# Ledger of designs, part 210: peptides against a protein of PDB entry 3WG5

Target 1, 218 residues: chain A of PDB entry 3WG5
Amino acid sequence: LAKNIVYVAQIKGQITSYTYDQFDRYITIAEQDNAEAIIIELDTPGGRADAMMNIVQRIQQSKIPVIIYVYPPGASAASAGTYIALGSHLIAMAPGTSIGACRPILGYSQNGSIIEAPPKITNYFIAYIKSLAQESGRNATIAEEFITKDLSLTPEEALKYGVIEVVARDINELLKKSNGMKTKIPVNGRYVTLNFTNVEVRYLAPSFKDKLISYITD
Target 2, 218 residues: chain A of PDB entry 3WG5 as posed
Amino acid sequence: LAKNIVYVAQIKGQITSYTYDQFDRYITIAEQDNAEAIIIELDTPGGRADAMMNIVQRIQQSKIPVIIYVYPPGASAASAGTYIALGSHLIAMAPGTSIGACRPILGYSQNGSIIEAPPAITNYFIAYIKSLAQESGRNATIAEEFITKDLSLTPEEALKYGVIEVVARDINELLKKSNGMKTKIPVNGRYVTLNFTNVEVRYLAPSFKDKLISYITD

## One batch from the design tools (peptide; made by RFdiffusion4, then SolubleMPNN)

Design b2_p22_4_s2 (from b2_p22_4, 11 letters changed)
Fold by OpenDDE base, seed 1:
Structure b2_p22_4_s2 (fold): chain B 218 residues (1-218), chain C 218 residues (1-218), chain A 22 residues (1-22)
Amino acid sequence: as target 1 above (218 residues)
Amino acid sequence: as target 1 above (218 residues)
Amino acid sequence: SSSRFGRVEIDAGLSPAELKRK
């Protein structure tokens, strides 16, 4: 019997329009092969709000489960990364990673100080992040506090508070622990039970363009 | 027996004079076919106040029910989008969407800061948004707070507060839940009961012009 | 007249917003 395929891809660095292109490409490949899921190994300090929102939409439009995995140890799903995670079908974190710190800003001044976002923007993202949490059956109070208190959590805290679904050290532990879990949001209108009993893991590499832009934006 | 037709069209991006042209075209097509309704899938950060007011008028002059559906997940009916929604015959939201943040501004400064609208303009739009809410039998207090507090809401909050009528994940759920509902404002002077029991869904695509302008304005 | 509001924007101002780690 043909093994189910699980794709794994890495997205690292700032969330930009290019990061959207990476998500779109990776998810599209996995969709075309009718994969059981795609795991995105995410490590981001955050980025652009518009790109983040587009990525969330792309994930939610996926024909297959999209798992955000904050990996490796030392990685973060910071700021925009938290929104992306909360918009996904399943969140996993490796030990030694972090999630949160979601307060929007307008940028940095010449002296490196944060330019605060006006209340209009902050309130918008409070509603937005709460909606993502509520849709996924995750802790909306903590999601709000990621903004209002600039809260950041460890994997164990995030699991305890019902922000994430899995703590796993590696892909194998992730697959083992998430096997039989339901997606936190629908896939094509239905909650899917993940089947990782007999899977082939396929790694997707960055395109040449992906490598070039990562090189330019870092 | 010929099935009733429901049109679905997408309007995404900033509210401009071009967005008015899109609304007008889509509604006109649906009117010509005597559709049961048109559903506009709306995803907007806002836009121009003049264009917004013209769109509201066009909706209110429609010969058929116009349903604003904040879709897909991650979409927003932000700012001008909220006014448009409040001016429509029915509001639906998908889980993971937002509505609100309606305070008018004059634009952005070079440093990205908001240029505040004078009290005269703010007060005008407070009165205007309250009138839209009152006309549609929606929560006028919350509508005011969309401006005065720059409030944004989740679908569940918006439903709870009586700002919107339906939370639905997709078009099929929307049709199912809104079947038998009355329009919140009149259609040709009468409140219409929606009949979605035996409908054909027809999707309207953007024109070539529509695609070109979306490409230029993003 | 629609002209009076031609400069008024009712935008959430999300385009310039950044969601970055502090």
Scores: peptide ipSAE 0.106, ipTM 0.393, DockQ to the pose 0.092; fails the geometry check
Fold by OpenDDE base, seed 3:
Structure b2_p22_4_s2 (fold): chain B 218 residues (1-218), chain C 218 residues (1-218), chain A 22 residues (1-22)
Amino acid sequence: as target 1 above (218 residues)
Amino acid sequence: as target 1 above (218 residues)
Amino acid sequence: SSSRFGRVEIDAGLSPAELKRK
């Protein structure tokens, strides 16, 4: 029986193999409980491209809708976070958040300058981000400009340009505004209409391992 | 002899005791070399309040100007990052970044809901953030609203409201725009006029320990 | 194919605020 349950989990910090494990764990819990959806409160400046691609793939393989919610105010879906958002079933942003800045880099030199990615890598991610936008029916031109112009958008701009689907102050407003929306990508091969009528909101806490890694990374 | 050197270092991720060690190390290196300033490319959604307060104190004790630069596009000085910025000698932001969202929380419950800070803690940080704004001649009303309204601002808004001093696309534009500006707080008891004429830009890389902690936290 | 990009950091710097007072 579909439980009228929406899970909410938080993913914060750099996108890494550990962030992948968090996504996988959270989505798996929500899948096992046949949740209506999972909302990931995402606040990330980006991270590793390989981890990001794995996270996108994990979201695309989800048995339930995965909603990326750039939250709280001051949060960002920057760089890798934008790709993750564009790969998700629905994107929401809180007022005072941002999305974009997707130019790939090879890291930082010994002197701390950005090591530019070679054109081949940059062009790969241009194609990749455009694919994510096209597959989700989002603005592929803006998605490209997230790389080519280092563009970042406000929630209102992102909504206006068709990059995201919802601007919401909190989970309750998100649920209210997204109720009856279709997922922007398929869930198990089908576009799902979200039903947030009479849902139980269940928040997921980080595991002990998540806390330990967060503590060691902290 | 004052060396015509500006150091640039990057601080990314959560604000922790390790982030304090990074600030301390970077500032100490720049102090030892009698740099004209250090620019910290800050991208953070926040972190621990104790670490943040220690970082602010370390910046205030700096023998050279510490410039917080919210960079690259898509970065934020969120929560603890806003406090750090407000405690610094100059704040710059790149287009497509954000600042704000300073409401203290006690963390997340087992169900992942935000545990609200008690009014006593919230009021402490309201007073603290207002103090930082007042001491730096920045907008204390907006600083309070970063907590009370969970306000986040664009670079243009933050500049317009007198929260920050510079909007710049890159280090070169930052140096150009901030050249001749006075620090917003004293350096060794004196307000310093920044001199970025004929400066050597030296980037600082994360230490092996910084990389290891970043790797473990990643 | 994912291993090829393991050195590519698509990293912007935001890590979330716990203003926990000890």
Scores: peptide ipSAE 0.070, ipTM 0.306, DockQ to the pose 0.096; fails the geometry check
Fold by OpenDDE base, seed 5:
Structure b2_p22_4_s2 (fold): chain B 218 residues (1-218), chain C 218 residues (1-218), chain A 22 residues (1-22)
Amino acid sequence: as target 1 above (218 residues)
Amino acid sequence: as target 1 above (218 residues)
Amino acid sequence: SSSRFGRVEIDAGLSPAELKRK
């Protein structure tokens, strides 16, 4: 029996292999408890492309809806965070957040300048991000421009242009606005209609490992 | 019970991780005492983008209204200071102060020339600053121009263009003019009407650590 | 395999950014 439970967990900081472990743990807990959904509060400047792709795959393999919520105000789904969001079942943003800036790089030079990725890598990620947008019925032109123009959007712009589904100030407003929406990608081969009527919200705390890794990487 | 107390604290100099610690300490004290508000007297040329974003989050997570007051005359909320102000519950400026000049940079070259930020970073902060302005019901066009034109405004211009809420010469005039105003962003999900009738003003002194760090960074 | 992209960073590069007055 599906429980009227919505899990909420936070993922903050750089996208790494450890971030994958956080996504996997949180989604697994929510799957085991047959939650209605899990909301991942995301605040990231980006990170590793390989970790990002694994996270997208883990979200797409989820047995329950995974909602990416760019939160709190001042947070971003920057770069890798945009790909993760575009690969998810629903995207929400709080006012005062941003999404985009998706151009791949090879890192930073000693002088702090960006080392550009070769055209082969850039073109791969253009195709990849467009595919995520198309699969989710989101604006693939804007998704491409997140790379080609290194575009960044406000929540209002992202909603207006059909990149995201919800602008919400908090979890309660998110649940209210997303109630009755269909997932933008399928869950177990089906587009799920979200039912957030009379749900229990359960917050998942970071593990000791998650806290320690965040402390070491900051 | 909410006390009829308004805290006043000063933050001066470059925005750094240590500046975050100052904001956190001052806001925490005011929260613990259930103050009506805290006024942060801000004078900054700017600083680190990461520290700025953390400060904005800390302000937005405050259990009480945080008023940014660009003070004294001759002070500025330059660059990072503008973002902090736009993320706050109310902005005031003293006559003879300035706000703006928000274009991100990578630093200074050995010859003192600015190392420009790549379009990726510039576009990110355009979206971020517009989002802060939109969330607070402030002029998002001018907020963008703080970056794209490196625009700076007087208090009178900033008030006229809807970037700030109050021009005030001192704390008493600020309290008088802001009395009965609603916060431009919510406190605990609610827009608070400021009540500065018969308030006790309490000044928070910098800690020994705050003084030492300011001395080392100056 | 996503491993071939192990050197690619998809980061906004915000940490090195300075927001200082010009």
Scores: peptide ipSAE 0.086, ipTM 0.375, DockQ to the pose 0.092; fails the geometry check
Fold by OpenDDE base, seed 4:
Structure b2_p22_4_s2 (fold): chain B 218 residues (1-218), chain C 218 residues (1-218), chain A 22 residues (1-22)
Amino acid sequence: as target 1 above (218 residues)
Amino acid sequence: as target 1 above (218 residues)
Amino acid sequence: SSSRFGRVEIDAGLSPAELKRK
């Protein structure tokens, strides 16, 4: 029986347009191999709203299920990372990770204080994050509170409130728990039932360009 | 004879990760229709380096030729826009447009002065822009000077120095002049000869999301 | 490490909305 392939790749650090390149490259490779899914191990404090929206769009256009896995323990899908997760086909979190804190800002002042986004931007992202939650059948009220209250959740809370689908310690537990789950958003217009019964896990390493950009952004 | 389709779309304003979403959406639509090409009318003062790199990657991954057209008169492919152009299958400029001024910066200080990028970033983008020029068979020396001297060129100068391929007043003149040209970078691993002899031009409008993000970014 | 290029502005304009952790 031909092994179903699941790709795993890591995206760590700030969400930038370079992070989009990583998502796009990884998803494209997995699409080319007709993978059962790609799992993106996400660890981000957030980043650019524009890059985030692009990543969400790229995920939504994916020919294969894109699973966002907040991993390893100590990682977060903070801020922009939450939007990306909510735009994905399935969200998993490892114990000791976090999700939320999604309030848009214009940046930091010289003194390190946050420059608040104008109401028009904040309200746009409230509508946007609610839309992502609604489209994925996730908790839109909590999604809004990620912005309005800058709420952050544990994996257990996020699962309980219907923000995420899986709490898993590692890839093997994730595959086991997500086996037979339907994607929360369509893949090519259809909700896919994940089949992880006879899977080969393939890890994607960062490209030289990925490493260089990570080096430059740190 | 089945009409070859050429898509035309506008990308105006700052290069952000949202601009990537516009590029991706427009290119994807044109790919789905197996268009002969897509022409992106570009008018940008620049933007984020990360978003720029993603856009370049998305263009390079395109299944169809992506023509960057610096348009209308008074527009620019400034800074990030130059990189995008150099990463594309063909560059055209309208009279009265500009290209160049590519020096990376870290931002603006509170007093409006430029915060210079560290040498490692500047040198990275020198190497990057030279690579784009070399890969496209364009003038890598001038491409470097876009950074080191913050050089800006007229369409006539850019054409003369081998930075761009076409000077055209409008889409019709662009199609006429670029008809029979080979792409400067491969499309799916092959240099494509553009066929604009029996073309239907289809304009893509910005999505509601595109309009909203443009509104938020202005 | 992705933060450094994201801060590299190759233009003046939009302080893009940053979705950063507080």
Scores: peptide ipSAE 0.025, ipTM 0.269, DockQ to the pose 0.091; fails the geometry check

Design b2_p22_4_s3 (from b2_p22_4, 10 letters changed)
Fold by OpenDDE base, seed 2:
Structure b2_p22_4_s3 (fold): chain B 218 residues (1-218), chain C 218 residues (1-218), chain A 22 residues (1-22)
Amino acid sequence: as target 1 above (218 residues)
Amino acid sequence: as target 1 above (218 residues)
Amino acid sequence: SSSKYGRVEIDAGLSPALLKRK
């Protein structure tokens, strides 16, 4: 019996067009192999809104379930990361991680002050984040508060409030806890029940480009 | 009886040389007026290490107690903000705030990846943050873990672990709870017992420069 | 010297997502 394959890949750092390429590459590999799912270990402070929206679209267009796993302990799905998580088929968090702080900004001033987004932009992203929450059957009120109050949640709070689906210490616990869960958004128009019984876990390594960019930036 | 004056000022955004100027200005005003203390409402994601170190020195050289108050709810004393807090005479946090995530970086790559600091820099800041904790009688083990584990704490955890001194919802609660506390570091070579009985609270406004920089960045 | 660390960012990386529209 062909073992159901679950891919695991890490995406760390700011959300950029390059992060989109990473998501696209990883999901594409897992799609090509007809994986049961891909787990993205996400640790991000946030990043570009355009890249974030493209990533969300890429996840929504995935032929397989995309599980966002805020991992390792100390990681966050901050700002853009929260949007990405809310756009995914399942959200998990490790203990000691966080999610939220979604208020859009235009950048930082020369003095390091936050340049506030104009109300039109803020309101756009309020609507957008609420739509992601609603579409995924997650707490839209809290999703709004991620912007309006810059709210950040612990895994336990996020689970309690119905923002996320799983708290798990590691991949094995994640697989165990998420086994039999339905995806929060459809895959190819259907809600999928995850089957992580007798799966093979395959880790995807960073591409040479990923390594090179990391190296150039080191 | 001349009412003991407590100044309150807000410092928000990235830690830069301009943030140093804000700290210096605010503390200087409060020093000139022989205030009982200044409370700095801090909300920062972090910033420059040089600016942070200068701010810590400026706090340590203060003629009056400088209380760092991580405020409002949703705010953080993240990264550089934690160092600043640990360098202060008293740390308070509002519920729903955070402290920690102190690992130094060299910046972000073009792809938004974190450029890791070389071990020499990381080790320098481990020693530095531990020194701040030790000098202030705060938990040096946790201070190290703010770097080595990128640990972030809730106010309740930070209080429990002996990183901070007060959890308070507002200035009035802060004044009540911190009344009679000794400063965690000396003021002019002496540990000061705070006396917030019958104080006048004075809010310091942003300077015209602060406003202009905010405006230019808006 | 402060200059040696002038390029070190002690940022939690919580650079709020520049939800900048291109």
Scores: peptide ipSAE 0.035, ipTM 0.282, DockQ to the pose 0.102
Fold by OpenDDE base, seed 4:
Structure b2_p22_4_s3 (fold): chain B 218 residues (1-218), chain C 218 residues (1-218), chain A 22 residues (1-22)
Amino acid sequence: as target 1 above (218 residues)
Amino acid sequence: as target 1 above (218 residues)
Amino acid sequence: SSSKYGRVEIDAGLSPALLKRK
């Protein structure tokens, strides 16, 4: 039986227009190869709201399941990363990772203080994040609290509250635990049952451009 | 029987990107020699959150056990040092040392007063530190209190509350007491039983660069 | 239209964060 392929790619750092290009490139490669899924190892402190919304849209338009994996231990799906995760077909977290803290801001002042977003923007993102949670059958109350309380969760808390689906230490454990799970959102209008029985794992490396931009933005 | 090697290195001062380079270099040397473990003698007042998170990640990616030893007497694993310790395979403290005081800040004002971190950042680090504690089977409530109460503990208190594993006066006592202990987090997916029966201790000196940067940042 | 939100950051602000020095 031909081995089904699962792609794994890493996205690390701030969410920007360049991060969108990374998601788009990685998902497109996996789609072209008719992969069983793509796993995105995500480690982000957050970033731009516009880029985040575009990434969510790109994930939802994927022809294959997109699994967001907050990995490795010590990584986060902070802020923008939470929205991206909630927009995905499955969320996994490694032990020692975090998710949440989603309150929008306008930026930082010269003294490093946060410039608060106006209520109109905050309320927009409350509605947006709740919608992502509801559509994925995840905890919309907690999703709102990611903004209103700036809540952050451990993997165990996130699993307990129904924000995420899997806690896994590595890709092999993730594949094992998620095998037979249904996607939390549809793929091409259908909820897909993940089949990770006879899979080959293929790692996608960052492009030279990806490395350069990561170096400049760090 | 070929003597197993245990490396010992010192990391002192503020946690910065340079401190990450020190951790990476020391762990890499010990990995290359297939050491039984590396002991990092840690003495830090704290430092940058980004560097801290990278250090934790590097420790968790280690191919060998990384033991954080708060040493010598009078040293501290303060603030960032606590996170690093909680992310490690084993924590030891010398008598007369301290751990804790983990509340994040944005910096210091011109008058030397602390610029408080917004709730978003504080809550993020609460989740992060609790996750590190939970994964290592350490006291997550106390880990949270390191932030919420700015709690600092003695070695005896930290041992009593299940934050650390060993109180030891020197490297020889540490090796003796930790012999036969399991790592608190896995090494390459497995909990390792430490074997310090026939070990050679090798000290890693700071590089010339390490000395120079320590001199500039002090 | 994503343009309206181009100035909004959903960032945990972790990069500038410092852990308290004693």
Scores: peptide ipSAE 0.061, ipTM 0.333, DockQ to the pose 0.092
Fold by OpenDDE base, seed 1:
Structure b2_p22_4_s3 (fold): chain B 218 residues (1-218), chain C 218 residues (1-218), chain A 22 residues (1-22)
Amino acid sequence: as target 1 above (218 residues)
Amino acid sequence: as target 1 above (218 residues)
Amino acid sequence: SSSKYGRVEIDAGLSPALLKRK
């Protein structure tokens, strides 16, 4: 029997328009091959709000399940990364990772101090992150606190509070634990039950362009 | 029996004079074909106040019902988009979308800080947005708070507070839920009962010009 | 009357916003 394919790709660094291009490329490859799912190993300190919103939209328009996996240990889905995770079909975290710290800013001053976002922007992103949590059946109160309290959670806390669905040490444990789970948002208008029985794992390497831009932005 | 036609068109990006031209084109096509309604899938961060007021006027002068649908998930009817929605015959939102954050500004300073509008302008738009809400039988108190508190709402909150009429995941659910509803403002001086039984959905593609301008303004 | 408001932006100003870790 032809093995179902699960793609695994890495997205690391700041969220930018280029990060959108990476998500689009990876999801498109997995869609074209009718993969069972794509797992995105995410490690980000955050980035641009516009790029984040486009990435969330691209994930939600995916023809296949997109699993955000905060990996490896020491990685974070910080700020923009939390929004991306909350917009996905399933969230997993490895032990020793973190999620949260979602308060928008306008940037950094010359002295490195944070320029606070005006209430208009902050309130917009509170509504936005709560909407992502509610749509996915995740903890909207904690999602708000990621902004209002700059809250950051461990994997165990995030699981306990219903922010994420899986804590897994590696891809094999992730596949095992998520097998038979329903997606937290619909795929093409339907909640999909993940089937990771008899799957082939295919790793997508970053393109040369992907490597170059990550090198320039880090 | 000849199927009644419902048009669906997308308007995405900043509200400008060009966005007015898109609304005018789409509504005119639907009027010429005597469509049952047009659904505008709206995703906007806001834009120019003058363009917004012209769009509201064009919607209110429509010979057919204009439904604003905040779609897809992750989209917003932010700022100017909220005024446009409140000026329409019916508002729907997809899960994962937002509405609100309507405080007028004069622009951004060189350092990216918001230049506040003078009280005279702010008070004008408070009166204007309250009038749109009152005319459409929507929550005028919340409409004011979209300015005074920079309030933003989830679809569920917006429905609960009587700001919008429908939460729908897709066009099919929107048509199903809005079937038999009365328009919130009159069409040619009469409140119309929407009839989405036995309809053909026709998608209007953006013109080449529409695509080019969205690409330049994003 | 519309010309008086031509300089007014009703924008959420989301494009310049950064969602970065503190």
Scores: peptide ipSAE 0.109, ipTM 0.405, DockQ to the pose 0.091; fails the geometry check
Fold by OpenDDE base, seed 3:
Structure b2_p22_4_s3 (fold): chain B 218 residues (1-218), chain C 218 residues (1-218), chain A 22 residues (1-22)
Amino acid sequence: as target 1 above (218 residues)
Amino acid sequence: as target 1 above (218 residues)
Amino acid sequence: SSSKYGRVEIDAGLSPALLKRK
């Protein structure tokens, strides 16, 4: 019986235009092979807002479910990573990870102090993040508080508050727990029930370009 | 039975004179083919005020209904995009999108700080946006607050407050929900009842020029 | 004349925004 394929790829580091290219490439590969899903192991401190928004769009345009998995332990879906997660078909977190801290900034001053975004930008992202949460049936109040209070949550808190769907230690536990779950947003206009009963896990290696950029940005 | 044609075109990116040319071209094609409507899938962070005003005029001069659809999820009708939407025959939003943040600025300083527009300019655009809202029977108080408070709304909020007419996940849902609705502004002096019962959806591809400019602006 | 407003931007100003952990 033809095994359903689940792709797993890692995205680590700052969210940039290059991170968009990684998402696009990984999702495209999984789409081409008619994968049951792709799991993106995400570890990010955040990054650019524009790149984040493009990534969210790319995820939501996916022909297959995109699962954001905050992994490994010690990883975070911080700031831009939270938006990406909230825009995805399913969010999982490993124990010992974190999510949140979504307040936009303009950058850092010479003294390392944060240059806060003006209310216009902050309010835009409040609406944006709330919209992502509402669309996915996730906690929009907490999503707003990720900005307004710089809230960060543990996996257990995030699950409790209805921000995420799964707490899992590894890919096998993730697949087991998410099996039979519906995607939190549509795939091609339909909420898909995940089928992980007889799957082959296929890891996507970073391209040479991905490795090089990761090396430069690390 | 001759199917009524609905055109769909995408406009993404900054609102510029080139964006005006896109609107003009797309609407002209749809007018020439006596389309029931054109749906513009809009995703914009905003742009130039002059270009925006010209686009609003071009929409309002259309011989056919122009539906602004904030799409896909994660897209926005930000700033200039809100004015364009408020000037159109019908506004739809996909879940996960946003509208608002309409305060005019003069640009950005060397430090990346916003240079605010003087009160005279701000007041002009307050009057302008309120006029667009009033003309369309949309919430003029919220339209003003898009400027004065830098308000941004989710689709659900925008619908609730009477800023938009439809929340729809895709074109098919949009057509279904908007079928039998009257345009919010006149088409050739008449409020048109939309007929989407037996339609052919025709997508307009960006011209080579459109692709090139998109590539340069991305 | 829309030319009067040619310098006015109605942009969300999102491009320079960073969503990084503090």
Scores: peptide ipSAE 0.088, ipTM 0.373, DockQ to the pose 0.092

